Peptides against a protein of PDB entry 3ZOQ. Designs and how they scored, part 10

Target 1, 223 residues: chain A of PDB entry 3ZOQ
Amino acid sequence: QLLQDSWWNQLKEEFEKPYYQELREMLKREYAEQTIYPDSRDIFNALHYTSYDDVKVVILGQDPYHGPGQAQGLSFSVKPGVKQPPSLKNIFLELQQDIGCSIPNHGSLVSWAKQGVLLLNTVLTVRRGQANSHKGKGWERLTDRIIDVLSERERPVIFILWGRHAQMKKERIDTSKHFIIESTHPSPFSARNGFFGSRPFSRANAYLEKMGEAPIDWCIKDL

## One batch from the design tools (peptide; made by RFdiffusion4, then SolubleMPNN)

Design b1_p9_3_s4 (from b1_p9_3, 7 letters changed)
Fold by OpenDDE base, seed 4:
Structure b1_p9_3_s4 (fold): chain B 223 residues (1-223), chain A 9 residues (1-9)
Amino acid sequence: as target 1 above (223 residues)
Amino acid sequence: EVVDPPFVP
C-alpha cells in the first residue's frame, strides 16, 4: 500500500500520531481474527488511483460494503462481476438521466478514480456483515484530515455530498474556493426525495469547465 | 514518488 508522494506529504504527520497507531493495531487484530473488507491491500485504493494533486471531484461514502467480494476501497464501487447494490444502481440511473450514459454491465468506478474522482469513504474498513463496525476507531480522524488538506489546496475541488452523513463534512470545506453539490442519498430510501434529478455529474462538469479543467467522462464502458 | 505504506497487516 505505497502512497504517492503527493498524499504522503499531506498525511505523513497523521500516520505518526497515536490515534493512527492505535487504529493500525486494531486493524491488525481485526484482519487476523475476523473477515474484514476490503482486502487490506485495497484499503487506500482511493488514494492510489487519485493523487492529491489530481483530485478534481470528491464523492464521500460512509463505510465499505460488508458483503463478500464487494468492496474495492472506493466509495460506492464494486468489483467487476459483483451485482450492483441498490444505491449504485440509482447512481447509474441518475447518470443516465443526467448526461445520457448507458447503464454499465458492472459496478466498478475505477474509471472515475483514474480521472480524478476521489471515491472516499469516511471509514475505510468494515467487518463482514456488520455495517459501521469500525466506526469511531480512528478512520474518521484521518479522513477528516484528507478533507481538510483538500480544502486547503489552492486548486479548487468539487465535493459531491449525498445524504446527511456526507453533508456533515461541509463545515470542513472552504466554500470560497471549493464547490459543493448536495442532495439526498442515492439509497432507495432517499433517492426519490432529491437525489434523482439532482444532476450531480453535469453540474460537476460545469464547474470543471468554469475552472478551465477537463471534464470527467462519467460514462462507464462495459467490460 | 512512492513512500512506505501507511498500513501493513
Scores: peptide ipSAE 0.027, ipTM 0.659, DockQ to the pose 0.028
Fold by OpenDDE base, seed 2:
Structure b1_p9_3_s4 (fold): chain B 223 residues (1-223), chain A 9 residues (1-9)
Amino acid sequence: as target 1 above (223 residues)
Amino acid sequence: EVVDPPFVP
């Protein structure tokens, strides 16, 4: 797969930096020696589905699902045929209560990505069964830059920040231009403490409409 | 212009 020009123009300098070259070499070893998710071809799917210019909404995750066949390079999203993880189930419950969407029979959020929802994890790879195993290896510096270049963009962006990890990125976001929607994480451990009832989907669409942009069709069709 | 991703397996 190929990186879109709009992202390349924003990120090309990062890819030439030593930290990223070291990350790249690490990843080559990891994919050769370990079971790593997502598939190496899917690492940058968030950038592939949503160009820099087309970003309307950003939803931040931490790192990919670490079970077989789950991760597809999009935060919270799972490949069709994969059981919906608990956090994703809660996302769909909130979606249903917020704007009346039916719960889909799969967990793929590709339809959101294609509409301008950047489904970005802060760390883009993980070892099988080892959550956060690639934390602190260089991904965070790249994904921070992704947030930075979006923050610097003149056209406003909506950042949906679920939980403390995502909310730590607020300091990088120019709130004079961009909108932030915050709540607790959709995880079963935190969803009842503020995620449920936060109505991030209707709130995001309200901002888009106010900006004169087309809202996101958050409803996901069955496969 | 479309370019290759910086990581190639």
Scores: peptide ipSAE 0.038, ipTM 0.696, DockQ to the pose 0.028; fails the geometry check
Fold by OpenDDE base, seed 5:
Structure b1_p9_3_s4 (fold): chain B 223 residues (1-223), chain A 9 residues (1-9)
Amino acid sequence: as target 1 above (223 residues)
Amino acid sequence: EVVDPPFVP
């Protein structure tokens, strides 16, 4: 796997640390013995699509979808042709209500990633059918570092923190420089408690415009 | 440029 130099410069020290080497060895075993998602080549897709310097918005997820063919290394995103998971459907419903976008016929958020939306899960791999199976194995330390180096960046970032898990990362974000958009999670279990009507997309774009940056085109075209 | 992190199983 290849990382963009901008991320490599920020993260290279992490990859040399014992915790990451242990994580790597664990993952080698897991991918050999179990069905692990996403594909090993897709683990770092969030970093592949969105360089360190190009990050405008961060959307934090927990861990990848654990069903076959779903995860593509981007939080909340699913590969084309895959049925949109409930949380993603709710994201698109909010998108429609917020800024009038049509609901796309697929669940790929790659177009967001290419525009500077870092779709980061805190844990980057999962066993098939076993949510959080790779929790506490080292990914969180790496992804914490990703948050940290973004927080340290002078150019402001907008962090969208849906639900308590993502919001726990707020302490790592320098709110003197960066913007945080918080709501309940888009999950059907929580979306009606604050996610719907939170208007994260227009709010994010409003901040970008205030900073003199191009807004995100959140509307996703059909494939 | 693109650099390879040590994560090829």
Scores: peptide ipSAE 0.032, ipTM 0.670, DockQ to the pose 0.028
Fold by OpenDDE base, seed 3:
Structure b1_p9_3_s4 (fold): chain B 223 residues (1-223), chain A 9 residues (1-9)
Amino acid sequence: as target 1 above (223 residues)
Amino acid sequence: EVVDPPFVP
């Protein structure tokens, strides 16, 4: 099956819906005719690394990096050996100032994903060199459902919402159960307006500890 | 080209 059991039980009905069938057919054409990122095998990496039950934290992105070799199916993350994009550099700067982690020599956030940080983009594919090229094609409906089923979960989740795009999803989150961490986006255009100094990593861990859960080891080891 | 892409359940 496409997804591990915990996510499949939550999302299987979506894959049978007309919107997803249309999305699937579109993606078949796109991957055949264009250079699409990430690799088709990596589209659902966020769900592969972090099961539905294991989600502790959600970090929302918009769509994948559109340069060669960058996207690996995780929001903000890049494959090892790839230069860190500006937003990711700022994430690591805040990480360093927040909890003292060193800046890693790579940009892979897989270690976060394996600990229960769902690194979810709202749109899961993109054409090479064309940001937002797959916006409005059906991914948003699926990823909205991912947010919904997490919101409906009894065990609390921490949602980190950087920037207006991510913050628009707040209306889908039951804030009586779940925790929201909001700031401006880590982009160089917005980071100095509130992202820097927002301390999302220590704040997330504080909530986890309050819930009696193990904190995330946010520090990333060099490769 | 992938005949049965991994985004197909």
Scores: peptide ipSAE 0.054, ipTM 0.687, DockQ to the pose 0.034

Design b1_p9_4_s1 (from b1_p9_4 with D5A Y6A)
Fold by OpenDDE base, seed 5:
Structure b1_p9_4_s1 (fold): chain B 223 residues (1-223), chain A 9 residues (1-9)
Amino acid sequence: as target 1 above (223 residues)
Amino acid sequence: SYGGAADTE
């Protein structure tokens, strides 16, 4: 099967639907004819690293980085050795100011994912150099379902929604059960309008502690 | 100069 058991149980019906079959056929063509990111084996890394049951926090991104070697299948994350993109740099700046973490010498957020931070993009693939090139092709329906099944989960989830795109998903989240942390996007275009000082990391951990769960160790070690 | 939509929103 494509995904680990916990996600497969939640999403298996989606993969059988025509929209996903069409998406898959599109992707086959795209990967054959274009340079597509991330590597096809990394498309579902967010779900691979963080099981359905283990999700504590969700951080929504839009679509993968479209530069060579960048996308890691995790929202905002880049492979080790890749320069930290501007938004990610700002994320780390806020992390430092929020809870005192050192800025890591790499941009991999895998350590967050392994702790239950689902680093989900709403669109999971992109053409090289063409942001949002795979928008509206079917990914959004799948990722909406991911949000839905998490919203339906009894165990609470913390959704961190940076920027307008992510915040559009708020209507899908049962706020009677789940917590939402909202601010402007960490992009240089918007970070100073609310992202900086929003302290999403300490706030997320505060919610986790209230739920009796272990907080996330947001600090990232150097490689 | 930005890597993707994550940087442009």
Scores: peptide ipSAE 0.049, ipTM 0.722, DockQ to the pose 0.784
Fold by OpenDDE base, seed 4:
Structure b1_p9_4_s1 (fold): chain B 223 residues (1-223), chain A 9 residues (1-9)
Amino acid sequence: as target 1 above (223 residues)
Amino acid sequence: SYGGAADTE
């Protein structure tokens, strides 16, 4: 099967639907005819690293980085050895100011994912050099379902929604059960308008502690 | 360009 059991049980019906079959056929053509990121084996890395039951925090991104070697199937994350993109650098700046973490010498957020931080893009593939090139092709319907099944989960989730695109998903989240952390996007274009000083990491851990759960170790060790 | 939509929102 495509996903681990916990996610498969939640999403298996989606993969049988026509929209996903059409998406799959589109992706087959795209990967054959274009340079597409991430590697096809990494498309669902967010779901591979963080099971449905283990999700504690969700951080929504839009679509993958579109440069060579960058995307690794996790929102905002880049493979080790890749220069940290501007938004990610700002994320680490806020992390440092928020809870005192050192700036890591790489941009991989895998350690977050392994602790229950679902690093989900709403669109999971992109053409090289063409941001949003796979927008509106079916990914959003699947990722909306991911948000929905998490919202329906009894165990609370913390949703970190940076920027307008992510915040548009708030209507799908049952705020009677789940917690929302909102701010402007970490992009250099918007970070100074509210992202800096928003302290999403300490706030997320405060919610986790209130829930009786272990906090996230947000600090990332050097490689 | 900052490398993707993750940098441009």
Scores: peptide ipSAE 0.048, ipTM 0.733, DockQ to the pose 0.760
Fold by OpenDDE base, seed 3:
Structure b1_p9_4_s1 (fold): chain B 223 residues (1-223), chain A 9 residues (1-9)
Amino acid sequence: as target 1 above (223 residues)
Amino acid sequence: SYGGAADTE
């Protein structure tokens, strides 16, 4: 099976549906004929690192970075040794101002994922150098289902929704059970319009503590 | 575009 048990139980029906089979066939062709990111083995890293039951926080991204060696299968995250993209730099700036973390010397957010931060892109693959090239091919239906099954979960989840793209998913989230943290996107084009100063990290931890759960250690160690 | 970090919508 593609996923560990907890996610498989939630999503197995999706993988049998025609839309996903069509997506799979498309991806087979894409990976054979084009340079596609991330590595096919890393497509579901967000679900691999963070089980369905262990999700505490969700951070939604759009689609993977489209440069060589960047995409790690986690939203906003880049592999070690890769220059931090502008939005990620701004995320770390806000992290520093919010809770005092130092700016790490790499851009890997794996440590967040391992603590229950689901770093989910709505589209999970991209052609090299072509942002949103796999938009509308089926990923959105699967990732909508991921949001849905989390929304249906009894144990509360915190959704961090940066920017309009992510915020369009609000309608899928049961706010009687779950919490939403919203701001503008960390992109240089929007960060100064509300992302900076939004303090999503301390706010998320405040909710976790209110729920009686362990907070996230958002600070990232140097490699 | 910033790829996965882009806010295009």
Scores: peptide ipSAE 0.041, ipTM 0.723, DockQ to the pose 0.463
Fold by OpenDDE base, seed 1:
Structure b1_p9_4_s1 (fold): chain B 223 residues (1-223), chain A 9 residues (1-9)
Amino acid sequence: as target 1 above (223 residues)
Amino acid sequence: SYGGAADTE
C-alpha cells in the first residue's frame, strides 16, 4: 500500500481516480527531468507520521520548501541541520511567547507529527527554486479530500489555519464538531499583523483538554 | 521564495 491502513481506507479511492494517475505520471517525469522536493519517498511523510485516527491537530501549509535539503514532507518543517526559514523562526518565537518553549537548534517538527499534529501542505511537491511550480497539478484535490475525511471524522480535530490560503479551507470543515484556530501567516510579511500573540499552541491544547485528550508537547528538544 | 512556509500572506 502507498499509505498505512488508516489513511489508505480513507483515501484509496482517490489514488484510483484519473486526476491522481495523471499527477503520478507528471511526477514521474518531474522527478526524472527536474530536481524535485521533497525526496519522492518523503512526499507522504505527514500521513506516515500521523495516522488518520491519531490526528489531533492539523496545520496547513502551501507547498514544500524548494531549497536543497530543506523539505521533509511536513508543512513548515525542515530537516535537521537546515537553517530555519523565516516563517519557521517566527513560529518558534510565538511558541516561546505562548507557552515558554525554548527555540530549538533545528527546524524539524517531526515530534509534533508523532503526537498527532498533521503537518499537511496543500501541494506536496515542488521544483527546486520554483515555489508553487506544482500548483494546480492535482495535489490540491487529494489534500482537499484529506481535509474532507477529517472533517467527516466523528472524533473532533483542531485546524490551525495561518493565512488566507489555509483559511480558504475553512468551508470544508464542519465547525459544529471541529475547532478552528485562525490568524495571519507566520511569514515576516504578515506575522506582526496577527500571528504574533495569537497563541495557537496553548489554544490548541486548551481544546484538547476540553475534549479529554492529552495535550501536545509543543516544545522541541535540541538535537 | 521559501515555498509553502514563507509566502507573503
Scores: peptide ipSAE 0.040, ipTM 0.721, DockQ to the pose 0.678

Design b1_p9_4_s2 (from b1_p9_4 with D5S Y6A)
Fold by OpenDDE base, seed 1:
Structure b1_p9_4_s2 (fold): chain B 223 residues (1-223), chain A 9 residues (1-9)
Amino acid sequence: as target 1 above (223 residues)
Amino acid sequence: SYGGSADTE
């Protein structure tokens, strides 16, 4: 099966649906004919690192970085050794100001994922150098379902929604159970309009503590 | 271009 048991139980029906089969066939062609990111084995890394039951926090992104060696199947995250993209730099700046973490010497957010931070892009693949090239091809339906099944989970989830694209998913979230942290996007074009100073990391941990759960260690160690 | 996770919004 494609996914670990906890996610498979939630999503198995999606993979049998025509839309996903069509997406799969499209991806086969794309990976054969184009340079596609991330590596096909890394597409579902967000779900691999963070099981359905272990999700504490969700951070939504749009689609993967489209440069060589960048995307690793986690929203906002880049592989070690890759220059930190501007939005990620701003994320780390806010992290530092929010809870005092040092700026790491890499951009991998795997440590967050392993602690229950689902780093989910709404679109999970991209063609090299062509942002949003796989938009509207079926990923959004699957990732909407991911949001839906999390929303229906009894154990509360914290959704961090940076920017309008992510915030459009708020309607799918049962706010009677789950918590939302919203701000402008960490992009250089929007960060100064509300992202900086929004303190999403301490706020998320405050919710976790209220829920009686262990907080996230947001600080990232150097490699 | 930043890529989808680091868009211009």
Scores: peptide ipSAE 0.056, ipTM 0.770, DockQ to the pose 0.715
Fold by OpenDDE base, seed 2:
Structure b1_p9_4_s2 (fold): chain B 223 residues (1-223), chain A 9 residues (1-9)
Amino acid sequence: as target 1 above (223 residues)
Amino acid sequence: SYGGSADTE
């Protein structure tokens, strides 16, 4: 099957719907005719690394990095050996200021994902060099459903929503059960307007502690 | 452009 059992149980009906079938056909064409990121096998890495039941924190991104070798199917994350993009650098700067973590020598956030941080983009594919090229093609409906089923989950989730795009999803989140951490986006164009100093990592761990959950080890080891 | 995850918002 495409996904882990826990996600499959939550999303299997979506994959049978016409919108997703159309998306799938579009993607087949795109991957055949264009350079698309991430690798098709990595599209659902966020769901592969973090099962539905294991989600503790959600960090929403827009769509994948569109440069060679960057995207690895996780929001904000880049493969080892890839230069850290500006927003990711700012994420690590905030991480350092927030909880004292050193800046890692790579940009892979897989260690977060393995601990229950769902690194979800709202759009899961992109053409090389063309940001938002797959916007409005069906991914948003699927990822909205992902947010919905997490919102419906009894066990609380922490949603970290950086920037206006992510914050548009607040309406889908049951705040009677779940926690939201909001700030401006880590982009250089917005980070100084609220992201820096927002301390999302310590705040997320504080919520986890309140729920009796193990905190996330946000610090990333060098490779 | 910094990539899709790194928007300019």
Scores: peptide ipSAE 0.054, ipTM 0.767, DockQ to the pose 0.716
Fold by OpenDDE base, seed 3:
Structure b1_p9_4_s2 (fold): chain B 223 residues (1-223), chain A 9 residues (1-9)
Amino acid sequence: as target 1 above (223 residues)
Amino acid sequence: SYGGSADTE
């Protein structure tokens, strides 16, 4: 079984579809012939760390970091020991201003994932040094389904949608049940146009508390 | 591009 039970129940039909089989064959060739990130064992880390039932918050990214040792299978997250990319630095700056967390000495967001923050990229693999190289190869259909099954879930989810790419998924989210937090992207090119000051972390926790759920401890400990 | 953290069209 590729995924743990709760996600498997939701996604098993997708893995049998031709598009995913074609994606799988493509990935098999890519990983054999080129350097692909993340490690193949880490592709589904977002789903491994955060079960379908345990999802409280979703943060959507585009595709994995394409530099050596960076991608961790979680959107925006980098492995310990890796320099924090610009967007991640801005995320931590907003985190600090929003709820007072210190800026961690690493870029791993695993602690968020373990608390129910699904750190999902819409495309889950990339060629080294080639951003969006696996765009349009089938991942988007699977990750759309992930969004769909979460939208269909009775227990509410909070979707944090930074930037236009993520916000294009709004139409898939049932806002009669779920909550959306939107702003510009944390990228240096857009952060000052709305991301900074958007306070997504406190807003997410406010929704969780309103629903009677435990808030996320967004503060990340140093390693 | 910032990879997974990019917002490109």
Scores: peptide ipSAE 0.053, ipTM 0.764, DockQ to the pose 0.436
Fold by OpenDDE base, seed 5:
Parts: C-alpha cells; sequence; structure tokens
Structure b1_p9_4_s2 (fold): chain B 223 residues (1-223), chain A 9 residues (1-9)
C-alpha cells in the first residue's frame, strides 16, 4: 500500500524488513482464504487520514472489530450505518459528559482523524469472529515503530492510553516531550472503573492549547 | 456480542 510521504519517510525501512515481508505474505493468504477485516484497502486508514506531521493525538486500540462491516481501519471507529459498539458508546458518553457533545447517530471517527487524531490499532487486521487472530504476526513491530517515530518527533504528541494493552506502550513514549492520558478502557467491563470521568477530550485540548495548537473539535456531526 | 477487541482488553 502507498502511504503519505511523511509516513513513508518514517516507515519505509520497516517495509523492507523480512518481518514485514512475512506479514505481507501471511496477509495475502489470509485475505484469500479467510474473511479478514478491515477491507485490505482500509488497513492503513489511520495513516491515510492523519499524516506523520499532522498527528496531534494518538488513541491506541488493540485490533479491529471482527464483525461484518464494522472496521474501517481506525481504532474504535465504525463505518456509518453500523451500530455503535459498546466501547464506542461509552466513548461518546464520556465525550458528552466531558465537553458537552451530543451523541452522534453514527460511529465514524473520521472527523477526529482528519484533525490529527491518529486512531491506531496495534494490530491492523483480524479474522472474522476471531479477536486477536493476527496478534504476533508482525503488526506489533510496525506499530511499535509508529509509536517510536512519534516519540522521537520534536513536536509534542498526546497519547491517550485506555486500558492495560495500550498502557504497555508507555515505555516507548518520551514523557519529557509528550503527554500521556491514561485511564481504564471504555469497555463496559472497565469503563466505570475509571474511564468515565477521566475527561480525556478536554484534557487533550488543554495540552494542545498549552502547546499553542488548535484544539480538536471532538464533537461529531450527525450524518 | 461485542464487535471486537476494541470492546474488550
Amino acid sequence: as target 1 above (223 residues)
Amino acid sequence: SYGGSADTE
């Protein structure tokens, strides 16, 4: 897949490495033999919507939704017309309580991505109905590199790390330059243990303003 | 019933 120049410059060496070639070959087989999400053209949507230089905020997810028509290559996001998954519903509830946004009638977070919110899963593909089926196949090495090159960037980034999986990446983030917002995961299993009331959206915008950057318009318009 | 790992840790 072709990436934007800014990401290509940061990641081109990864794509030449054996691990990625092996990943690519695996994916070719998987997409041919299994139902894999997201659509192969959407795998790198997070990087397509948000260039390396434009990243203001990173929201880490684990791996794509594994149901039909859900995943669109952005963490937590679902295509318009798709029922909002529970975690996403909770994200919107927190958004409403945090900064007063209305609950949108869809689950697409593309508007965030276009403003510089990198909606990155650590694993970028999944088999239908099989969460984490592509774990340990090479994606994590690439996405770790994505985190690394952002951490190395001089311009600060805000990392929103919901839950233990995302928080494991904290060690890769230079906190002398970058900001981290942590809470429990928005999942119904954990949201009431800290996610609700964590106010990640206003906190992120507060950091952006301190950096002299435009805040994110987190409110999502209905479609 | 959840859509994927985005709903669970």
Scores: peptide ipSAE 0.067, ipTM 0.766, DockQ to the pose 0.691; fails the geometry check

Design b1_p9_4_s3 (from b1_p9_4, 3 letters changed)
Fold by OpenDDE base, seed 5:
Structure b1_p9_4_s3 (fold): chain B 223 residues (1-223), chain A 9 residues (1-9)
Amino acid sequence: as target 1 above (223 residues)
Amino acid sequence: SSGGAADTE
C-alpha cells in the first residue's frame, strides 16, 4: 500500500487529491464486484521495483493484460508460466535482433525493472476481459504526474514510446534533458510498420553510456 | 497491455 520513500515524496500530494480518493473508492467497488487485474497488491509493482531515483528507462504501456494470471503490475510483462502475449513475443524478437539476446522461456520483465526500467502503464487496472475498462477513472492523472516528476528530474531519463498512445505523452517530456525513443507499437498489427528494426534496447544503452551510466542488461535468463 | 500500479485500500 505504501510506496518507496522516493516515489512517496514525489506523489504524496496526488494521493490526497479528490480524484485519487474517488479512484480508490471506484477500485474498492471494482475489486469487490468484478474480477480486476492485476492483484490489488501488485498494482504499484512498477514503482516498487524501480524507485524514483533509480529510473533509467521508462517503457509506457496502456493498461494491464486482462486475462487470468497475466498482469503483474509491469507494462508488457506477464507472470512466469504465462504464455507470452503477441506484443511481448515481438518485443523479444526485436530484442534478439537488436542485441542478440535469446528469447526467454517466460515473459517476466522483473529483471528489467530491477535495473531501473520503469514498466509503467498509463492505466494501472483493468476488468477481466475488458480492455481499457478503467480508462478515464483517474489513473491517467496519476501516471501523468509520474511522467511529469521524471521529466522534472535533473538526471536524464530515456522514454521508450511505442505507439500513438504512449507518444501522446511526449509533450510532457522535457527533451532538453531526456531522451525519447519512438516507434510503432510491438503489436502484431503495427510491429512491421516500424517497431521491428527500431532497436530500442541498443539505443537506450547507447544513451546510458553517453550519460556515464551502466547499461541495462536486457537479456532475460530462463527460469 | 501490461500490469499496473493502483491502491485499493
Scores: peptide ipSAE 0.039, ipTM 0.734, DockQ to the pose 0.082; fails the geometry check
Fold by OpenDDE base, seed 1:
Structure b1_p9_4_s3 (fold): chain B 223 residues (1-223), chain A 9 residues (1-9)
Amino acid sequence: as target 1 above (223 residues)
Amino acid sequence: SSGGAADTE
């Protein structure tokens, strides 16, 4: 099956719906005729690395990086050997200032994903060089459902919502049981308006500790 | 910042 059992149980009904069938057909054409990122095998990496039950933290992104070799199927993350995009650099700067982590020599956030940080984009594919080219094609409905089923989960989740796009999803989150960390986006255009100094990493770990859960080791080793 | 418009948000 497409997803591991815990996510499949939550999402299987979506894949039978017409919107997803149309999305799938569109993607087949796109991958055949255009250069699409990430690799088709990596589209659902966020769900592969972090099971439904293991989600501790969600970090929402918009859509994948659209340059060659960048996208890993994880929000904000780039494959090793790829130059860190500006927003990711700022994420690491805040990480360093927040909890003292060194700046890694790569941009892979896989270590976060393996610890229960769901690195989810709202749109999961993109055409090379064309940001948001797959916006409005059906991904948002699926990823909204991902947020919904997490919101419905009894075990609390921490949602980190950077910027207005991500914050629009707040209405889908049951704040009576889940925690939300909001700030401006890490983009150079907005980071100095609230992202820097927001300390999302220590705040997330503080919530996890209050819940009696192991904190995330946010520090990333060099490769 | 997940590539593209998010980097300019």
Scores: peptide ipSAE 0.048, ipTM 0.777, DockQ to the pose 0.597; fails the geometry check
Fold by OpenDDE base, seed 3:
Structure b1_p9_4_s3 (fold): chain B 223 residues (1-223), chain A 9 residues (1-9)
Amino acid sequence: as target 1 above (223 residues)
Amino acid sequence: SSGGAADTE
């Protein structure tokens, strides 16, 4: 099967639907004819690293980085050895100011994912050099379902929603059970309008501790 | 792209 058991149980019906079959066919063509990121084996890395039951925090992104070697199937994350993109640099700056973490010498957020931070893009593939090239092709319906099944989960989830795109998903989240952290996007175009100083990392951990759960170790070690 | 310069939000 495509996913590990906990996610498969939640999403298996989606993969049988026409929209996903059409998406799959589109992707087959795209990967054959174009350079598509991430590697096809990495498309569902966010779900591979963080099981449905283990999700503590969700960080929503838009679509993958479209440069060579960047995308690794996790929102905002880049493979080791890749220059940190501007938004990621700002994320680390806020992390440092929020809870005192040092700036890592790489941009991989895998350590977050392994602790229960679902690093989910709403669109999971992109054509090289063409941001949003796979927008509106079916990914959004699947990722909306991911948000929905998490919202329906009894165990609380923290949703970190940076920017308007992510915040549009707020209507899908049951705020009677789940907690939302909102700010402007970490992009250089918006970070100074509210992202800096928003302290999403300490706020997330404060909520986790209130619920009797282990906090996230947000600090990332050098490689 | 999310996290990159292309995300202008």
Scores: peptide ipSAE 0.035, ipTM 0.728, DockQ to the pose 0.506
Fold by OpenDDE base, seed 2:
Structure b1_p9_4_s3 (fold): chain B 223 residues (1-223), chain A 9 residues (1-9)
Amino acid sequence: as target 1 above (223 residues)
Amino acid sequence: SSGGAADTE
């Protein structure tokens, strides 16, 4: 099977649907004819690192970084050795200001994912150098379903929605059960309009503690 | 260049 059991049980029906089969065929062509990111084996890394039941926090991104060696299947995250993109730098600046973490010498957020932070992009692939090139090809329907099944889960989830794109998914979230942290996007274009000072990390941990759950260790060690 | 759509919102 494509996914670990917990996600497979929630999403297996999607993979049988025509839209996903069409997406799959499209991706086969794209990976064969174009340079596509992330590596095909890394497309579902967010679901691999964070099981359905283990999700504590969701951070939504748009689509993967489209530069060489950057995308690793986790929203905002880059592989070690890759220069931190501007938005990620701002995320770490806010992290430092929020809870005092040092800025790591790499951009991998895998440590968050392993603790239950689902780092989900709404679109999971991209052509090299062409942002949003795989928009509207079927990923959004799958990732909407991911949000839906999390929303339907009885155990509460914290959704961190940076920027308008992510916030458009708010309508899919049952706010009677789940918590939402919203601000402007960490992009240099918007960070000064609300992201800085939004303290999403401490706020998320406050919710987790209220729920009787272990907080996330957001601090990232150097590699 | 920000490297991706994640940086351009």
Scores: peptide ipSAE 0.037, ipTM 0.725, DockQ to the pose 0.774

